# Peptides against a protein of PDB entry 1ZZD, part 122

Target 1, 109 residues: chain A of PDB entry 1ZZD
Amino acid sequence: FQVVNPYLLRDLVDLGIWDEGMKQYLITQNGSIQGLPNVPQELKDLYKTVWEISQKTIINMAADRSVYIDQSHSLNLFLRAPTMGKLTSMHFYGWKKGLKTGMYYLRTQ

## One batch from the design tools (peptide; made by RFdiffusion4, then SolubleMPNN)

Design b2_p28_7_s1 (from b2_p28_7, 12 letters changed)
Fold by OpenDDE base, seed 4:
Structure b2_p28_7_s1 (fold): chain B 109 residues (1-109), chain A 28 residues (1-28)
Amino acid sequence: as target 1 above (109 residues)
Amino acid sequence: MEEKEAKEKWEELEKREKETLEFQEQLL
């Protein structure tokens, strides 16, 4: 599994606090930033739980793909749905929600 | 898995995560 959410990584880099020590901290904390004093509260709220981070990642990935979904990419998302079913219930739910949102945006493009 | 069941399990996981975070905060 991905230890660090790519969006969280970006935000930490933007804050200038990303380093090897931060990486090790996140590993030991299972991705939680709640205990970090140098992280703005707004980011802590955004990344309130590891599960929310994971869900948002899945949703954002699905949404991002939907923008570029030509017919081949649309099928690729649906083909990945069976593999998502083997993930945690959270990931499955997040993926399905992301797909529904993605399909909506595809129809509007 | 039905969407309703997935939502319920999601909410359970979020609850457990919250409890874990609160526990961690107490250790700081």
Scores: peptide ipSAE 0.018, ipTM 0.240, DockQ to the pose 0.032; fails the geometry check
Fold by OpenDDE base, seed 1:
Structure b2_p28_7_s1 (fold): chain B 109 residues (1-109), chain A 28 residues (1-28)
Amino acid sequence: as target 1 above (109 residues)
Amino acid sequence: MEEKEAKEKWEELEKREKETLEFQEQLL
């Protein structure tokens, strides 16, 4: 399975570009959006920093907030339920705060 | 998966997060 950042998923949906083709693209690109021409550069810059975080770190230190794409049977997205302990981890808090700031900047510029 | 389904799943995740945080706040 592949892990996708849930905030990235939200932003792709908000842009109206989330479809089966996008799922396949993310699978082949390990969650990177850098090569997508229809994504604003500000989003690429924001999620570039997120891409530097290993998916293992996201899974273990962030809440089970990751979206999983199952490659074995179908391209279904599964949202793992966040656990209380992981949601309130210092690491996840700092990461989420960074994303919120970046998204705010994108909306205002 | 359609955009509508993705939005619904996102909203469900946000709901779960909110409930989890509220539960934790009650324990403090």
Scores: peptide ipSAE 0.015, ipTM 0.213, DockQ to the pose 0.038
Fold by OpenDDE base, seed 2:
Structure b2_p28_7_s1 (fold): chain B 109 residues (1-109), chain A 28 residues (1-28)
Amino acid sequence: as target 1 above (109 residues)
Amino acid sequence: MEEKEAKEKWEELEKREKETLEFQEQLL
């Protein structure tokens, strides 16, 4: 199954740009909307925050394992071995920071 | 070494978080 940030999905739908092509684009871009010209910068910045907060959780977990994970690797690690605990941690960390969006990651599994 | 890099990345992410949270406060 494919997981998309439901808030991102909503916003893309509201923009009228959500379709199968967009979905595939997001998959190829690891969920990044930064390259989309038809997305307001404010939304890009918003989802950047969500993404980075999620990354912080991954990096924290990686640090405990004495391993460095960059942006792409952290996503790959998340996609490879998603656990309920990881998902919960990322979600709650973002929530704690007052984010209106859930986890930023788009994944296929 | 890897742990140090992870820590540095964490700190960078914290910095970016702060900057972007300030931005979010304006959006929301």
Scores: peptide ipSAE 0.016, ipTM 0.277, DockQ to the pose 0.068
Fold by OpenDDE base, seed 5:
Structure b2_p28_7_s1 (fold): chain B 109 residues (1-109), chain A 28 residues (1-28)
Amino acid sequence: as target 1 above (109 residues)
Amino acid sequence: MEEKEAKEKWEELEKREKETLEFQEQLL
């Protein structure tokens, strides 16, 4: 399942540019907004940074087996009956866990 | 990045997450 970044969704709605065409574009671009001319550059820069942080978080979580197992169990529960609401919750749950893990690694370095 | 700055950034992201969640609950 490809899930749209919930922060990005909010910002695109706030800009009044969210529609079915935009949704399909994001799906084909793996969530990237870098090629969109109607999006302010500051938002492009913001979501580039968020993507980099997310990738670092994923790598850190993969190094911690206990965190990985917890995430896997949570993902399995959401994937058994994937509704839009559950997918959104899964994204936020994963993000929150990623933030905590990121802080843990920063403190240990 | 200093630990203090990282902590502040994470706290800001958590705040934005909460606000975004509330917004998403209205859409879904």
Scores: peptide ipSAE 0.014, ipTM 0.274, DockQ to the pose 0.180; fails the geometry check

Design b2_p28_7_s2 (from b2_p28_7, 12 letters changed)
Fold by OpenDDE base, seed 5:
Structure b2_p28_7_s2 (fold): chain B 109 residues (1-109), chain A 28 residues (1-28)
Amino acid sequence: as target 1 above (109 residues)
Amino acid sequence: SAKEEAQKKWEKLEQRIKETLKFQEQLK
């Protein structure tokens, strides 16, 4: 399954674009919002960094295990072995305080 | 190896992050 940044989820809800279609889109896009035409560019720029940091963490995990891990499996491993540093990768700027918040889970299978 | 490939991807992504951060500073 896939974990969605709770602040991203909030912002999508605030924009009024969160629905089942958006959920499926994010699953196919590995959490990236860069391809969404109805999202302000400033939010795209912000969450580009957040997304890239998260992917960087996933890549580190793959390197550590010496095994390539696809997006869905990487997120599962992220949850099974969470650290403060890994959780921080899901947030950026003022979202550091959100480490105590719950994540939204998207089922990929 | 998978590890070597991951390391290469890491380096590329690190560069992208740096570029993004610099761009965001210009938006302030």
Scores: peptide ipSAE 0.087, ipTM 0.558, DockQ to the pose 0.056
Fold by OpenDDE base, seed 4:
Structure b2_p28_7_s2 (fold): chain B 109 residues (1-109), chain A 28 residues (1-28)
Amino acid sequence: as target 1 above (109 residues)
Amino acid sequence: SAKEEAQKKWEKLEQRIKETLKFQEQLK
């Protein structure tokens, strides 16, 4: 499964700062970079926004991936403050978007 | 100690991040 938000991972890769060390740090910090002292606040704000992006968008990406990954990767959803209502909505939305396995992993920040 | 080793590894990572960000700013 993915340990980080897909957008965060993409951005970290694009910035050229993704490596095994970063991976381990994010695992320890539950996907948050807010505690990184040498990361500019602007970047922290960006990644905060990434974490808070519409789960609808995340589900769209997951749906797209599910078509092409042959179930080799799990669906991971990330919520800061999940509510039963949000979980239900995501479930139904995911179903409508053709998710094959539904919510395999729910990660909370 | 394990904590000290982890801290050293993190410091190296931080330095690399800093350098990368600086380089990116120079490209703008």
Scores: peptide ipSAE 0.021, ipTM 0.361, DockQ to the pose 0.022; fails the geometry check
Fold by OpenDDE base, seed 3:
Structure b2_p28_7_s2 (fold): chain B 109 residues (1-109), chain A 28 residues (1-28)
Amino acid sequence: as target 1 above (109 residues)
Amino acid sequence: SAKEEAQKKWEKLEQRIKETLKFQEQLK
């Protein structure tokens, strides 16, 4: 179980670089894109770790739930429970309102 | 504008989430 910024995922899709390899990279790098050579510096600056809230609280809230990302150049969300969907939507809304603390729940099958 | 495009993308994603949840509930 890992938390990733949902708008980061969108931006990666928009750049056309989202695939299974990218997903695995994010898992191994704890959601960081700072080491990606094919990502604009402006995007790296936008998604600096200092803008993320503690993942611990969110992970605890979603301990019995999971969200799967299965996509190729598109955003596809598969939710295990409606409650997880509500949490995800809340974080999406927060980012939309200017908060750089939005997050998405990522888990491998 | 960029804001309008973001809004459209969000609305599409939200719709897909709702459809997915509905489908999963029917499988139970």
Scores: peptide ipSAE 0.015, ipTM 0.250, DockQ to the pose 0.077; fails the geometry check
Fold by OpenDDE base, seed 1:
Structure b2_p28_7_s2 (fold): chain B 109 residues (1-109), chain A 28 residues (1-28)
Amino acid sequence: as target 1 above (109 residues)
Amino acid sequence: SAKEEAQKKWEKLEQRIKETLKFQEQLK
């Protein structure tokens, strides 16, 4: 399975573009939105920074909100060590946008 | 081919994203 950043999932849901196609896209793109068209560069830059944070840290920070996508592919983990600045940025973004509670487990169709 | 199918799927997704973003701009 693959862990999806809860802030990213929230934004995708809020944009109304979360569906099976998007799920498969995230699987194939390792959770990156850098290749998405028409997405503001500011948002890409934000999630580029977030993407550099270790997924272990993401799980620790938002275990109750993380989305787990069960897939046939091997577990894809990014273990880059986050800086305090990156963590603060992600936390601030989460605070600003608000976070929903609950853990989601998605199974591939 | 699998590549062609993937490309078509991606193009459809791109168009959907584009339309969604336009809609979001109208709501601002």
Scores: peptide ipSAE 0.020, ipTM 0.361, DockQ to the pose 0.025

Design b2_p28_7_s3 (from b2_p28_7, 9 letters changed)
Fold by OpenDDE base, seed 4:
Order: C-alpha cells, then sequence, then structure tokens
Structure b2_p28_7_s3 (fold): chain B 109 residues (1-109), chain A 28 residues (1-28)
C-alpha cells in the first residue's frame, strides 16, 4: 500500500489527469510525480519538498536513522542529520496536514 | 494499512524527528 497526500490527489484531479493509469504510475514511482511531463513544475516543486518520498520510505529512513543514532559516531550523525531530518520533518508536516483532512491509501491489484 | 496503525507509526516517527532536531540544536 501507499499513502497519498489528499492535496496531491485534489491537484491532479483539478488538472484533469487523475485516472487509473495515473494511480498505477504513482504506485510504481513510489508517489513521485517528478517524471510526469504533464504536471506543472510548480506542483512538482511543492510536492518534492513535502511528499516526493513515500510514507514507507520515510519510515524506512526513520528506522535507518535510529540505527545510525545508536551505532554511529556523533560526528557522522551531525553530517547526515540535517539532510535527513529536514526531509523527514517536512514530509511529516505534510503527513500531519493529511491526517487532519484524511489520507488516501493506494494499493496495487 | 489501517489509518490508526499509520498514525501510530507516524507518532513514533514524530518522536524520532523531535529527538533528532533537538540533537541538532545541541550541536550548534
Amino acid sequence: as target 1 above (109 residues)
Amino acid sequence: MEKEEAEKKWEKLEKLIEETLKFEEQLK
């Protein structure tokens, strides 16, 4: 399964490009719209910041970070934490916004 | 995955993020 931001779905619907094909594409691309030529760059930029990483990927990153904190030097953590932390925090912010309005769960057949 | 389970996972993630951000602040 894949959790999708309801605002992304709304935007895709508003663009008139949401259909079963798009749904399957998002699943195969782990929710990324970066490769879609028919999506405005502004929308790509927006969701790149907040939702270009699938929920599963973010959870996996969190797990990796937990291991990193437990097993790696503080210096190494310092080097990686800003990037990973920023990505995860931004994505989580998007998730929280989605939780308030309801999330849509995609799944393959 | 059920919404409730997803929320629980994200609650855990939130705590991890908070701890990470706190650590980053300590390093400044």
Scores: peptide ipSAE 0.012, ipTM 0.243, DockQ to the pose 0.037
Fold by OpenDDE base, seed 2:
Structure b2_p28_7_s3 (fold): chain B 109 residues (1-109), chain A 28 residues (1-28)
Amino acid sequence: as target 1 above (109 residues)
Amino acid sequence: MEKEEAEKKWEKLEKLIEETLKFEEQLK
């Protein structure tokens, strides 16, 4: 299973570009939308991290309640890469919000 | 949504995450 941020899925649906092809693309790209030409840069920035993070790493961070309870992970990344702090904070804020509402798993079927 | 309800939902999700990770490791 590939875990995907519910807000990312919502945003893709709102853009009208969510379909089976998009689903397969996300699976192939491990959830990254950075290479999609039909996604606004604003959304790419919103879901941008300091570096590419594997889905497994994201899941592991999600399993740590510190992501849900506070902004500890976003703070840590902010300290490591202050120039990307704001974007990182927004990313993990969105992730945290998504976890509060649930998470989605993508499969080939 | 109340904080307590959110915490309960989180606990369920955490359990699901752990079970999923264990299952996927077993498939290797």
Scores: peptide ipSAE 0.016, ipTM 0.216, DockQ to the pose 0.196
Fold by OpenDDE base, seed 1:
Structure b2_p28_7_s3 (fold): chain B 109 residues (1-109), chain A 28 residues (1-28)
Amino acid sequence: as target 1 above (109 residues)
Amino acid sequence: MEKEEAEKKWEKLEKLIEETLKFEEQLK
């Protein structure tokens, strides 16, 4: 699945540029607005920074979970193809999968 | 990081994702 920042959606609505076309664009661009000429650069910079911080946090969380270490090589593969929306979605999916594995271990140990 | 803390953080993120999806639906 694709994850889009809710505040980004709000800002796009406030700019009056949100429509079905924009939605499809975001899907094809994995949530990135960097290529949109009608979006202020300030917003592009903001959400780029937010994404970078979020990814760093996700990586740190994943690395700190022993159960997810088994998926560390998969996580590294995500970093080889850094696209904004896709990496976020994959990181969340990987994290969720790691949690499921962790819960299994807790039940069986 | 404790496992419980990590799980709580994930739950918060999951909730945010769900709220985002609901918001997207409202924008249709």
Scores: peptide ipSAE 0.017, ipTM 0.285, DockQ to the pose 0.277
Fold by OpenDDE base, seed 5:
Structure b2_p28_7_s3 (fold): chain B 109 residues (1-109), chain A 28 residues (1-28)
Amino acid sequence: as target 1 above (109 residues)
Amino acid sequence: MEKEEAEKKWEKLEKLIEETLKFEEQLK
């Protein structure tokens, strides 16, 4: 599961570098484009800030929501050695389950 | 952060996800 900024996708398409490989790379990099050599530095600088803010926000919201979901014990385990990917996936899953709503995510085509 | 505030913020995140998925579908 990976959340990405739709404007980032637009910019990558406009650059002509968007493809399935790029999509999979972004998933493995938790949405970060910092390691891409074919992306202008200006875009890297822009989306570094946007990406960091969004990830911090997700973590903060997930921490508050953990007391309201059944997977709280599992989430606490992940928080002891957190990775961004695991935190995002588990917290989002727990949140959506608590809201009785299905998950939306960037998926393999 | 209060539960209700968290819910509103997550709703915004869900909209972002939906927009991303729509864009993905347009690329097919």
Scores: peptide ipSAE 0.018, ipTM 0.347, DockQ to the pose 0.254

Design b2_p28_7_s4 (from b2_p28_7, 14 letters changed)
Fold by OpenDDE base, seed 4:
Structure b2_p28_7_s4 (fold): chain B 109 residues (1-109), chain A 28 residues (1-28)
Amino acid sequence: as target 1 above (109 residues)
Amino acid sequence: SAEKEAEEKWKKLEEREKATLEFLKQLE
């Protein structure tokens, strides 16, 4: 399944650029919006923090299990055997540390 | 080892995160 940050989704919808193609793009980019030319830089900077924290967490989890996961493919590999508990812990930590606010999930099977 | 490589990449991500956080702090 795909997990989308609801605040990111809202911002992309407000920009009028959210669609199925955008969703697929984000999956291929491990959730990063840094490569999108039509997103304001300030917004990129905000979500860069959350994204990098989450990637850091994935790396730490992989290291703990002695399984190396390359950053460029971390999301896809992680989603092969995801649990909502792991995803929640990862994203809540990143969101709270970066934005000091709560979070919930939007997901599609 | 795979674990050592993961640790090295983790450190790089941490450095980038720190830089980003410092930037955001200036905007507050």
Scores: peptide ipSAE 0.018, ipTM 0.338, DockQ to the pose 0.065
Fold by OpenDDE base, seed 5:
Structure b2_p28_7_s4 (fold): chain B 109 residues (1-109), chain A 28 residues (1-28)
Amino acid sequence: as target 1 above (109 residues)
Amino acid sequence: SAEKEAEEKWKKLEEREKATLEFLKQLE
């Protein structure tokens, strides 16, 4: 499964582009919105860091042989009006603590 | 090895993150 933060979901909904197709697209793109032509560049820039943090986390956890992670999925966390430092710390903290409350789970099923 | 590959991928993402952070800082 893929975890998407509620703020990204909100932004996509606000843009009027959220639908089943978008959902499937995000699943195939591991949560990245960089390839979406109908998303403002400002949002792409903002969420790029979040996505990269997620991927770093996945890679780090995968390197730890004690944890199995499907690299086809990601955890995307976002804070309202965040600083880059807060984004980083919150993402890692949430992942380490297994905080999934408020997240939207994407899957093919 | 899987660990070495992971480390390489991590380093690449770290570099991208740094670049992104600097870029975003300019926009603020």
Scores: peptide ipSAE 0.024, ipTM 0.405, DockQ to the pose 0.030
Fold by OpenDDE base, seed 3:
Structure b2_p28_7_s4 (fold): chain B 109 residues (1-109), chain A 28 residues (1-28)
Amino acid sequence: as target 1 above (109 residues)
Amino acid sequence: SAEKEAEEKWKKLEEREKATLEFLKQLE
């Protein structure tokens, strides 16, 4: 499943562009707003970075636990004052939640 | 191995992450 970043949701609402169409767009784009012309570039840059942080965390978790998940599942998290520890913890929570919901994964022996 | 590849990808993201965090702080 895909979790939309709550801060992204807020920003899209503030821009007045959030609707069901936007929701479906984000689903099809795996949470990316990079292709949206009506979004300020600074927001694109911000959430690109947030996505990269998320991917880094996932990579770390995969390396640490020898667990791989389907890349179609995404968790986009953002903290205003993020620390590496907090980001890791939150992504870890999301990871566990995904597993509990029956998300497919592979374990390395 | 998959783990090694993951670690390499992680390292590539590390520098960008630092820059991103600083960028985010400026946006607050």
Scores: peptide ipSAE 0.021, ipTM 0.395, DockQ to the pose 0.087; fails the geometry check
Fold by OpenDDE base, seed 1:
Structure b2_p28_7_s4 (fold): chain B 109 residues (1-109), chain A 28 residues (1-28)
Amino acid sequence: as target 1 above (109 residues)
Amino acid sequence: SAEKEAEEKWKKLEEREKATLEFLKQLE
């Protein structure tokens, strides 16, 4: 499954492109928005950066045996103009909060 | 092993992280 950052959902809603079709698209694309033509390039670049860092963190966590996540699982996190420190903090905070509170998960119906 | 596979994937992402850091500097 995929955890979707609430800011990403907000941005997609604000763009007027969020619907069930978009949800299914993100599932098939493993959380990537790079192929969406109606998303500003700046956001694509930002989300690409965040996505890659998130994947690296997930891999590190799995390798450390602290948390095991299936290869198909991904975490989408969005920060506007993040610093490395903020990104790291938000990544762990968002991940933990998502696990605890039931952040929106992308899954097939 | 699972750890070895994870480590290999980690190393592949490391190069992209360099570009990521440069991108972040541009945003700040």
Scores: peptide ipSAE 0.028, ipTM 0.410, DockQ to the pose 0.029

Design b2_p28_8_s1 (from b2_p28_8, 13 letters changed)
Fold by OpenDDE base, seed 5:
Structure b2_p28_8_s1 (fold): chain B 109 residues (1-109), chain A 28 residues (1-28)
Amino acid sequence: as target 1 above (109 residues)
Amino acid sequence: LSSPLTLQDIEESLNKAVEESKKRRLLK
């Protein structure tokens, strides 16, 4: 199965912003780019529908099967306040700065 | 997606998507 659209990743690579930090961010956001400040709005609009469909599926699975608490909370906040891009961006910056420790946390989740 | 996902599943999915993206770029 694929969670992330390969064309989205191509576009991120073409922008020169794809790295390990971005990868880990996408893992925590389940493929969402909506909250990234360094991504052009046109790309966000282009992949919005795909992301929304994917997130709906993930949320349904989380509700039914109790997947991961932290991820489900993050997704719920985004759905309730889709204009709260600043909070998502702040989470991204915090995660990027603490990437090494974040990896440890993810393994224990 | 029909089964519960692990963090490893997500990571593997991302890696696969990256490789496919690179392949598609080379074909264009």
Scores: peptide ipSAE 0.035, ipTM 0.469, DockQ to the pose 0.030
Fold by OpenDDE base, seed 2:
Structure b2_p28_8_s1 (fold): chain B 109 residues (1-109), chain A 28 residues (1-28)
Amino acid sequence: as target 1 above (109 residues)
Amino acid sequence: LSSPLTLQDIEESLNKAVEESKKRRLLK
């Protein structure tokens, strides 16, 4: 199965914003592309339907099925509840500003 | 989706998407 659109990832790479941090950010469902401040609006619109549906589903499942999240995994967990776009942007901004390590341990119950 | 998704599932999905993206770029 595929949840993430490969074309979206291509575009993120082309924007130069795809890295391990971004990957981890998306894996932990800290936010959606709608909340990314460095993504052009046209891309947000383009991938809104596919990405938002998928991400909302994943986030909801993560919230409902937190039992299946392995916190001991090598990837640091961002257990953050879904927030509004503004809060998502702030979270992402913090990550981009070098709070990657610290934010990896952020938990929201 | 009714089945539980783990972080591993999400990671695998992302990795697959990345590889597919790279593949498509190579063909371009």
Scores: peptide ipSAE 0.040, ipTM 0.474, DockQ to the pose 0.032
Fold by OpenDDE base, seed 4:
Formats: structure tokens, sequence, C-alpha cells
Structure b2_p28_8_s1 (fold): chain B 109 residues (1-109), chain A 28 residues (1-28)
């Protein structure tokens, strides 16, 4: 599966800022570049929507693997310093997807 | 309980994206 946008990685490489440290940062930030001081704001704006899509993709993948509601709620997205808004949106989206998946398995198992 | 998504899963996804990025650059 793919969570990170390959075009984002291309742009980071073109900026000359892609390295092991950046890789680890992206892992801990779930692909978000919003907190990077060395990335132009125009790129942050460009990939803001992509970041949201990526987060939804992560949640969808996790939900698809979750059999029980408790496991869905225990999902750790490894966000180091999420904004309150992002955390809230992810929480509600994850909750909704978790409930749907849980109910699906309850009916089909 | 084990998390449905682990740090390793994210890393694997990132590695896949890196490889795809490299392929795209070669075709450009």
Amino acid sequence: as target 1 above (109 residues)
Amino acid sequence: LSSPLTLQDIEESLNKAVEESKKRRLLK
C-alpha cells in the first residue's frame, strides 16, 4: 500500500532536503510536511490536501484490518505534534470508520 | 492489544513511495 505521495518525495529530493532524518520525520508525522521550516510555504499549501487524503487512507487501511471496536480505537497514528484541528478530524473520521467496520464484522461473522 | 497499523507499516508505505518516485524521475 501507499500512503505518501510520490510527487511530494520528488519535490523534497529536488529541494535537496531528503535524507534519513527527513524519512524518520515523515514517519513520525504521517507524511505531513507542514511543520518543516525548510520547506517553502507554497509546497505546504500544495500538499495540504494530499496530507488529508493520506491520513484518511491510513485510517481506512487500519479500519479494514480492525475486527473489534477496541482495536480500532487503539490505533496509534504516530503523530508527534498534531494540531488540535487535525487530531479532532482524524478522531471523528476514525471513529466513524471504526464503527462501520465493527458493525460490518458483527453482521458478517 | 496490537495496533492495526504499526510504525513498520508506515515505513513500508514510505519505502514504496520512494521507489515509485525514483521510477517517475527516470521516465521524466
Scores: peptide ipSAE 0.039, ipTM 0.465, DockQ to the pose 0.037
Fold by OpenDDE base, seed 1:
Structure b2_p28_8_s1 (fold): chain B 109 residues (1-109), chain A 28 residues (1-28)
Amino acid sequence: as target 1 above (109 residues)
Amino acid sequence: LSSPLTLQDIEESLNKAVEESKKRRLLK
């Protein structure tokens, strides 16, 4: 299981912006750098597709089986006949909120 | 059910990626 592209991390290090804070940020953002103000747009564009593919993989895993991120609190997401698009949007929202506020649990019914 | 993903799992994934990135840099 890999969330972040090694080349992306290399580039972040080369930019001199890699630190503990950045690591924690990436954790909460599920490897996305799109929201970072100190990263050149060109780099964001470069890794956008890679990140999206990785996220789709994670979403597919979530769709195939119950996935939950264990935290102090619980945020449950139950989907009935979900489409990938719908699952994606909810996944990103749930991930962002779940990592900050509690456990994110995704389940398909 | 899959084992739950934790923040630690994600962190470990990041650390692994960092190590891999360094390795690749050395090989190029």
Scores: peptide ipSAE 0.051, ipTM 0.536, DockQ to the pose 0.035

